# Designs tried in a protein design run: peptides against a protein of PDB entry 3JWR. Part 3

Target 1, 323 residues: chain A of PDB entry 3JWR
Amino acid sequence: TRELQSLAAAVVPSAQTLKITDFSFSDFELSDLETALCTIRMFTDLNLVQNFQMKHEVLCRWILSVKKNYRKNVAYHNWRHAFNTAQCMFAALKAGKIQNKLTDLEILALLIAALSHDLDHRGVNNSYIQRSEHPLAQLYCHSIMEHHHFDQCLMILNSPGNQILSGLSIEEYKTTLKIIKQAILATDLALYIKRRGEFFELIRKNQFNLEDPHQKELFLAMLMTACDLSAITKPWPIQQRIAELVATEFFDQGDRERKELNIEPTDLMNREKKNKIPSMQVGFIDAICLQLYEALTHVSEDCFPLLDGCRKNRQKWQALAEQ
Target 2, 298 residues: chain A of PDB entry 3JWR as posed
Amino acid sequence: TRELQSLAAAVVPSAQTLKITDFSFSDFELSDLETALCTIRMFTDLNLVQNFQMKHEVLCRWILSVKKNYRKNVAYHNWRHAFNTAQCMFAALKAGKIQNKLTDLEILALLIAALSHDLDHRGVNNSYIQRSEHPLAQLYCHSIMEHHHFDQCLMILNSPGNQILSGLSIEEYKTTLKIIKQAILATDLALYIKRRGEFFELIRKNQFNLEDPHQKELFLAMLMTACDLSAITKPWPIQQRIAELVATEFWEQGDQVGFIDFVCTQLYEALTHVSEDCFPLLDGCRKNRQKWQALAEQ

## One batch from the design tools (peptide)

Design b1_p8_1_s4 (made by RFdiffusion4, then SolubleMPNN; from b1_p8_1, 5 letters changed)
Fold by OpenDDE base, seed 2:
Structure b1_p8_1_s4 (fold): chain B 323 residues (1-323), chain A 8 residues (1-8)
Amino acid sequence: as target 1 above (323 residues)
Amino acid sequence: SDLEFYDF
């Protein structure tokens, strides 16, 4: 395609020029082409292209295929969300110095998972999918969308000309797919809520050890969630704008819940409760985000900018909730 | 729990 030719021929700027190592990164000023160039840079600077012998054209095609399989009519869970999740992963690996704690296969899997974790997202949560009796709800009992996202990821990876994993051995390929699946499934916040207590307790007791395979898996899950939620850590103008996108998508679901299911939406998804957004954001930060970024910072102190950003945004949302 | 409604 013309898009592929343009991407494959383009000079890829440095990570420094693109600022993709910054936790404060924003994609708002970037074109779709520039987001794809950033993605190429992430793979290159993590040594994934070299170590796994990726062909440049195949990587370009894969990135464009992933981008194409996000919906344009979804306000938040689109290519830009996946791209920002992957950028936060890249920043956590590089600036947060987590790269040295992981294997190349784990890094490869996490980056693919971050880019793929919301593929074909419909702008509705698992609860809506279940209540609407959607065909996907017959295939999966729990983490319905995350299973679908993984299936979409696998479909793309196996598509002609998109096989970025063709340089891996059979064992490496199996390991990578296992980690990708676990990482995508870990983005279900219901699973995060169930598992986070074990992680926090290990940190609290100073018993956390990445050499333990179970604790490694747990850490990768927590890291995925930390990157997925990373909008809450961004500089305030960026945070506000992303919160508006999230609210738009949630209100669209709430409108559908009223119309299609005859259900009164929760305050989070109720357009008439827009004035509750600041207090709900404070509640979300306190209940979900703060302890995660504290624990992550305990694993790697260089991740402190995520915690600091989260704390600053809590203060901003609290000030709005008091108005 | 009410926390299960957070899908970010």
Scores: peptide ipSAE 0.282, ipTM 0.882, DockQ to the pose 0.457
Fold by OpenDDE base, seed 1:
Structure b1_p8_1_s4 (fold): chain B 323 residues (1-323), chain A 8 residues (1-8)
Amino acid sequence: as target 1 above (323 residues)
Amino acid sequence: SDLEFYDF
């Protein structure tokens, strides 16, 4: 395609020029081509292209295929969300110095997972999929969408000309796919809520050890969630704009719940409760976000900008909730 | 729980 030719021929700017190592990064000013160039830079600077012998054209095609399999009519869970999740992963690996704590296969898997974790997202949550009796709800009992996202990821990885993992051994390939699956499934907040207590307790007791395979898996799950939720850490103008996108998508779901399911939406999904957004954001930060970024900062102090951003945004939302 | 509202 013309898009592939343009991407494959383009000079890829440095990570410094693209500012993709910054936790404060914004994609709002970037074209779709520039987001793809940023993605190539992430793979290159993590040594994934070299270590796994990726062909440049294959990587370019894969990135464009991933981007194409996000829906354009979804307000938040689109290519830009996946791209920002991957950028936060890259920043956590580089600036947050998490790279030195992980294997090359774990890094490869996390980056692929971050880009792929919401593939074909429909702008509705698992609860809606279940209550609407969607065909996906017959395939999976729990983490319905996350299973679907992984299936889409696997489909793309196996598509002709998109096989970025073709340089891996059979064992490396199996390991990578296992980690990708676990990482995508970890983005289900219901699973995060169930598992986070174990992680926080290990940190609290100073017993956290990445050499333990179970604790490694747990850490990768927590890191995925930290990157997925990273909008809450962004500079206030960026945070506000992303919160509006999230609210738009949630209100669209709530409107569908009323119309299609004859149910009253929750306050989070209720357009008539727009004035509750600031207080709900404070609640979200306190219940879900703060302790995660605190724990991540204990694993690597260089991740502090995520925690600091989250704390600053809590104060901003609290000030709006008091008006 | 109030945490069930954060299914997104």
Scores: peptide ipSAE 0.275, ipTM 0.878, DockQ to the pose 0.427
Fold by OpenDDE base, seed 3:
Structure b1_p8_1_s4 (fold): chain B 323 residues (1-323), chain A 8 residues (1-8)
Amino acid sequence: as target 1 above (323 residues)
Amino acid sequence: SDLEFYDF
């Protein structure tokens, strides 16, 4: 395609020029081509292209295929969300110095997972899928959408001309797919809530050890969630704009819940309750985000900008909730 | 529970 030719022939700017090592990064000013160039830079600077012998054209095609399999009519869970998740992962690995704590296969899996974790997202949550008796709800009992996202990821990875993992041994390939699956499934907040207590307790007791395989798996799950939720850490103007996209998508679901399911939506998804957004954001930060970024900062102090951003946005949302 | 609101 013309898009592939343009991407494959383009000079890829440095990570410094693209600012993709910054936790404060914004994609709002970037074209789709520039987001793809940023993605190439992430793979290159993590040594993934060299270590796994990726062909440039294959990587370009894969990136464009992933981007194409996000829906354009979904307000938040689109390519830009996946790209921002991957950028936060890259920043956490580089600026946060987490790269030094992980294997190349783990890094490869996390980056693929971050880009792929919401593939073919429909702008509705697992609860809606279940209540609407969607065909996907018959295939999977739990983490319905996350299983679907992984299936889409696997389909793309196996598609002709998209096989970025062709340089791996059979064992490396199996290991990578296992980690990708676990990482995508970890983006189900229900699983995060279920598992986070173990992680926080290990940190609190100073017993956290990345050399333990179970604790490593737990950490990768927490890191995925931290990157997925990273919008809450962004500078206030960016946070507000992303919160509006999230609210738009949730209100669209609430409108569908009224129309299709004949139910009253929750306050989060109720367009008539827009005035509750600030207080709901404070609740979200307190219930879900703060402890995660605190724990992550204990694993690597260089991740502090995520925690600091989250705290600053809490204060901003609280000030709006008091008005 | 308050956590049901966070099915994102």
Scores: peptide ipSAE 0.281, ipTM 0.877, DockQ to the pose 0.435
Fold by OpenDDE base, seed 5:
Structure b1_p8_1_s4 (fold): chain B 323 residues (1-323), chain A 8 residues (1-8)
Amino acid sequence: as target 1 above (323 residues)
Amino acid sequence: SDLEFYDF
């Protein structure tokens, strides 16, 4: 395609030029081509292209295939969300110095997972999929969408000309796919809520050890969630704009719940309760986000900008909730 | 729990 030719022939700017190492990064000013160039830079600067012998054209095709398999009519859970998740992962690995704590296969898996974690997202949550009796709800009992996202990820990775993992041994390939699956499934907040207590307790007791395979798996899950939720850490103007996209998607679901299911939506999904957004954001930060970024900062102090951003945004949302 | 509502 012309898009592939343009991407494959383009000079890839440095990570410094692209600002993809910054926790304060915004994609709002970037074209789709520039987001793809950023993605190439992430793979290159993490040594994944060299270590796993990726062909440049194959990587370009894969990135474009991933981007194409996000829906354009979804307000938040689109390519830009996946790209921002991957950028936060890259920043956490580089600026947050987590790269030195992980294997090359774990890094490869996390980056692929971050880019792929919401593939073919429909702009509705697992609860809606279940209640609407969607065909996907018959395939999976829990984490319905996350299983679908992984299936889409696997489909793309196995598609002709998209096989970025062809340089791996059979064992490396199996390991990578296992980690990708676990990382994508970890983006189900219901699983995060179930597992986070173990992580926080290990940190609190100073018993956290990345050499333990179980604790490593737990950390990778927490890191995925931290990157997935990273919009909450962004500078206030960026955070506020992303919160509007999230609210738009949630209200669209709530409108469908009323119309299609005859259900009164929750406050989070209720357009009529827009005035509660600030207080709901404070509640979300307190219930879900703060402890995660605190714990992540204990694993690596260089991740502090995520925690600081989250705290600053809590204050901003609280000030709006008091108005 | 109130946490069950955070299905994003």
Scores: peptide ipSAE 0.281, ipTM 0.882, DockQ to the pose 0.402

Design b1_p8_2 (made by RFdiffusion4)
Fold by OpenDDE base, seed 1:
Structure b1_p8_2 (fold): chain B 323 residues (1-323), chain A 8 residues (1-8)
Amino acid sequence: as target 1 above (323 residues)
Amino acid sequence: SSFTDFWD
C-alpha cells in the first residue's frame, strides 16, 4: 500500500527528537505516520529489531496492521490510546530504567502487548458485553474483551507479512506469547484490583524480588496497568483532554445502556451527571492510581514523574470538585 | 481497559 511504502521509506527520527522518552509526552500534534515512526523508534532503541532480527518492512507492515485494527469510531480506546500506552512503556523502560530489570523477551512482549492490548475495542466495557448477550460473552466468562484483544493480537502476528516474531526460536516464541497474553489480560482492572494487594504487600515488607518468577509476572502485570492508566499522570492540559475522550466514550455506552438494555447507567456513564466528573476523577485516583505509582516508584525511583503527575492532577481535579 | 469496570 501507499501508506506502507511511505512508512518504510521514511527516515525515523531519534527518540530525542520525537520526545518519546518523556513521561510528559503528548501525541495530539502527531500525524498517524508520525505515530508509526515513533513506534519503529521504540522497537529500535530497545534493541528489539537487532536482537530478534526483524525485517524493517515486516515491522512497518505489522505496525500499520495493528493501527488498522483499532476502530475509528471509538472515542478513547483507539490507536492513539494504544500508542500512548506503548510510549509510556518505552519511557518507563528507558527513562524509568526498568529495561535493566527485564529480559529482552519480556521487553519485546510488553511492547507488543501495549500496542495490542485494546485491539478491536468497541467502546464498551466487559459488563456491557455480558449484559448485551454479545457472542464474545459466550466464549469467555471473565476478561472478555482482553481475551478478544489477545486473539486479535495473535491473528495479526500470524498474518502474512506481519510476522515480526519469525526470528525467534520456538522456545522464545512460546515464552513471548505467554507474556503477551498475561500482559493483555492484566489490563482488566478487575484483575488488577484482585492482584495488586500482593504486590503492594511485597513492596511494603521490602520482600519484592524480580528474580522470583511469580513476582516477575506480578510486576509485569502492574507495569502494564501503570502504562494503561498513564493518562492520569500527564500534564494537566493533556489530562483534561484525555478525560473528555474517556467521558465521551462512557457517555456513549450509557446512552446505549438506556436505549438497548433499558437500564439506568452508572454515574460514570451518565451524561446527565457530567458535573460529577471532577469528584469521580479524584475517587479514581485515590482508589486505583496513587498506590500503584507509589509502588512503581519504589521499584524504580526514576519512575517518580508518573507519581508526581498523578498527584498534581489529583489536586487539579479536587479544586474543580470544590467549585 | 476502562476504570468503569471498577465502578460497576
Scores: peptide ipSAE 0.057, ipTM 0.828, DockQ to the pose 0.263
Fold by OpenDDE base, seed 2:
Structure b1_p8_2 (fold): chain B 323 residues (1-323), chain A 8 residues (1-8)
Amino acid sequence: as target 1 above (323 residues)
Amino acid sequence: SSFTDFWD
């Protein structure tokens, strides 16, 4: 395609020029082409292209395929969300110095997972999928969408001309796919809530050890969630704009819940209760986000900007809730 | 938790 030709021929700017190492990064001003260029830079600067012998054209095609398999009519869970998740992962690995704590296969898997974790997202949560008796709900009992996202990820990875993992050994390939699957599934917040207590307790007791395979898996899951939720850490203008996108998607679901399921939506999904957004954001930060970024900062102090951003946005939302 | 749906 012309898009592939343009991407493959383009000079890829440095990470510094693209600012993709910054936790404060925004994609709002970037074209789709520039987001793809950023993605190439992430793979390159993490040494993934060299270490796993990725062909440039194949990587370009894969990136474009991933982007194409996000829906354009979904307000938040689209390519830009996946891209921002991956950018936060990149920043956490580089600026947050987590790269030195992980294997190349883990880094490869996390980056692929971050980009792929919401593939073909429909703008509705697992609860809606289950309640609507969608065909996907018959295939999977829990983490319905996350299983679907992984299936889409696998489909793309196996598609002609998209096989970015072809340079891996059989064992490396198996390991990578395992980690990708675990990472995508970990983005189900229900699983995060279930597992986070173990992580926080390990941190609290100063018993956290990445040499333990179970704790490594747990950390990768927490890191994925931290990147997935990273919009909450962004500078206030960015956070506010993203919160509007999230609200739009949730209200769209709520409207569908009324129309299709004949139910009254929860406050979060209720367009008529938009005035509760600030207080709900404070609640979300307190219940879900703060402890995670605190724990992550204990693993690597260089991740502090995520925690600091989250705290600052809590203050901003609290101020709005008091008006 | 109602927040499981927030960014799921």
Scores: peptide ipSAE 0.094, ipTM 0.863, DockQ to the pose 0.763
Fold by OpenDDE base, seed 3:
Structure b1_p8_2 (fold): chain B 323 residues (1-323), chain A 8 residues (1-8)
Amino acid sequence: as target 1 above (323 residues)
Amino acid sequence: SSFTDFWD
């Protein structure tokens, strides 16, 4: 395609020029082509292209295929969300120095997972899928959408001309897919809530050890969540804009809940309760985000900008909630 | 609660 030709022929700017190592990164001013160029740079600077002998054209095609399989009519859970998740992962690996703590296969898996974790997202949560008796709810009992996202990821990876993992051995391939699956499933916040206590307790007791395979798996899950939620850490103007996108998507679901399911939506998804957004954001930060970024900063102090951003945004939302 | 739906 013309898009592929343009991407494959383009000079890829440095990570410094693209500012993709910054935790404060914003994609608002970037074209779709520039987001793809950023993605190529992430793979290159993490040594994934060289170490796994990726063909440039295949990588370009894969990136464009992933982007194409996000829906454009979804307000938040679209390509830009996936791209920002991957950028935060890249920043955490590089600026946060987490790269030094992980294997090349783990890094490869995390980057693929970050880009793929919401593939074909429909702008509704697992609860809606269950209550609407969607066919996907018959295939999977738990983490319905996350299983679907992984299935889409696997489909793309196996598609002709998109096989970025063709340079891996059979064992490396199996390991990578296992980690990708675990990482995508870990983005289900219900699973995060279930598992985070173990992680926080290990940190609190100074017993956290990445040399332990179970703790490594746990850390990868927490890192995925930290990147997935990273919008909450962004500079205030960026945070506000993203919060509006999230609210739009939630309100769209709430409208569908009324129309299709004949139920009153929760305050979070109720368009008439827009005035509660600031207080709900404070609650979300306190219940979900703060402890995670505190723990991550304990693993690597260079991740502090994420925690600092989260704290600053909490203050901003609290000030709005008091009005 | 519905916090599991936020930002993810």
Scores: peptide ipSAE 0.095, ipTM 0.864, DockQ to the pose 0.708; fails the geometry check
Fold by OpenDDE base, seed 5:
Structure b1_p8_2 (fold): chain B 323 residues (1-323), chain A 8 residues (1-8)
Amino acid sequence: as target 1 above (323 residues)
Amino acid sequence: SSFTDFWD
C-alpha cells in the first residue's frame, strides 16, 4: 500500500526528537505516520529489531495492521490509546529504568501487548457486552474483550507479511505469546483489583523479588495496568483532554444502555451527571491509581514522574469538585 | 480495558 511504502521509506527520528522517553509525552500533535515512526523507534531502541532479526518492512506492515484493527468511531479505545500505552511502556522501560529488570522476551511481549491490548475495541465495557448478549459473551465468561483483543493480536501476528516474530526460536515464540496473552488479559481492571493486593503487600513487606517467576508475572500485569491508565499521570491539559475522550465514550455507552437495554446508566456513564466527573476522577485516582504508581515507584524510583503526575491531577480534579 | 470495569 501507499501507506506502507511511505512508512518503510521514511527516516525514523531519534527517541529524543520524538520525545517518546518522556512521561509527559502527548500524541495530540502527531500524524498517524508519526505515531508509526514512534513505534518503530520503540522497537529499535529496545533492541528488539536487532535481537529478534525483524525485517523492517514486516515491522512496518505489522504496525499498520495493528493500527488498522482499531476502530475509528470509538472515542477513546482506539489506536491513539494503544499507542500512548506503548509509549508509556517505553518510557517506563527507558526513563523508568525497568528495562534493566526484564528479559528481552518480556520487553518484546510487553511492547506488542501494549500496542495490541485493545484491538477491535467497540467502545463498550465487558458488562455491556454481557448484558447485550453479544456473540463474544458466548465465547468467554470473564475478560471478554481482553480475550478478543488477544485473538486479534494473534491473528495479526500470523497474517502474511506481518510475522514480526519469525526470527524467534520455537521456545522464544511460545514464551513471547504466553507473556503477550497474560499481559493483555491483565488489562482487565477486574483482574487488576483481584491481584493488586498481593503486589502491594509484597512491596510493603519489602519481599518483592522479580527473580520469582510468580512475582515477575504479577509485576508485568501491574506494569501493563500502570501504562494502560497512564493518562491519569499526564500534565493537566493532556489529562483533561483525555478525560473528555473517556467521558465521551462512557456517555455513548450510557446512551446505548438507555436506548438498547432500557436501563439507567451508572453515574460514570450518565451524560446527565457530567458535573460529577471531577469527583469521580478523584475517586478513581484514590481507589485505583495512587497505590499502583506508589508501588511502581518503589520498584523503580525513576518512575516517580507517574506518581507525581497522578498526585497533581488528583489535586486539580479535587479543586474542580469543590466548585 | 475501560475504567468502567471497576464501576460496573
Scores: peptide ipSAE 0.061, ipTM 0.836, DockQ to the pose 0.262

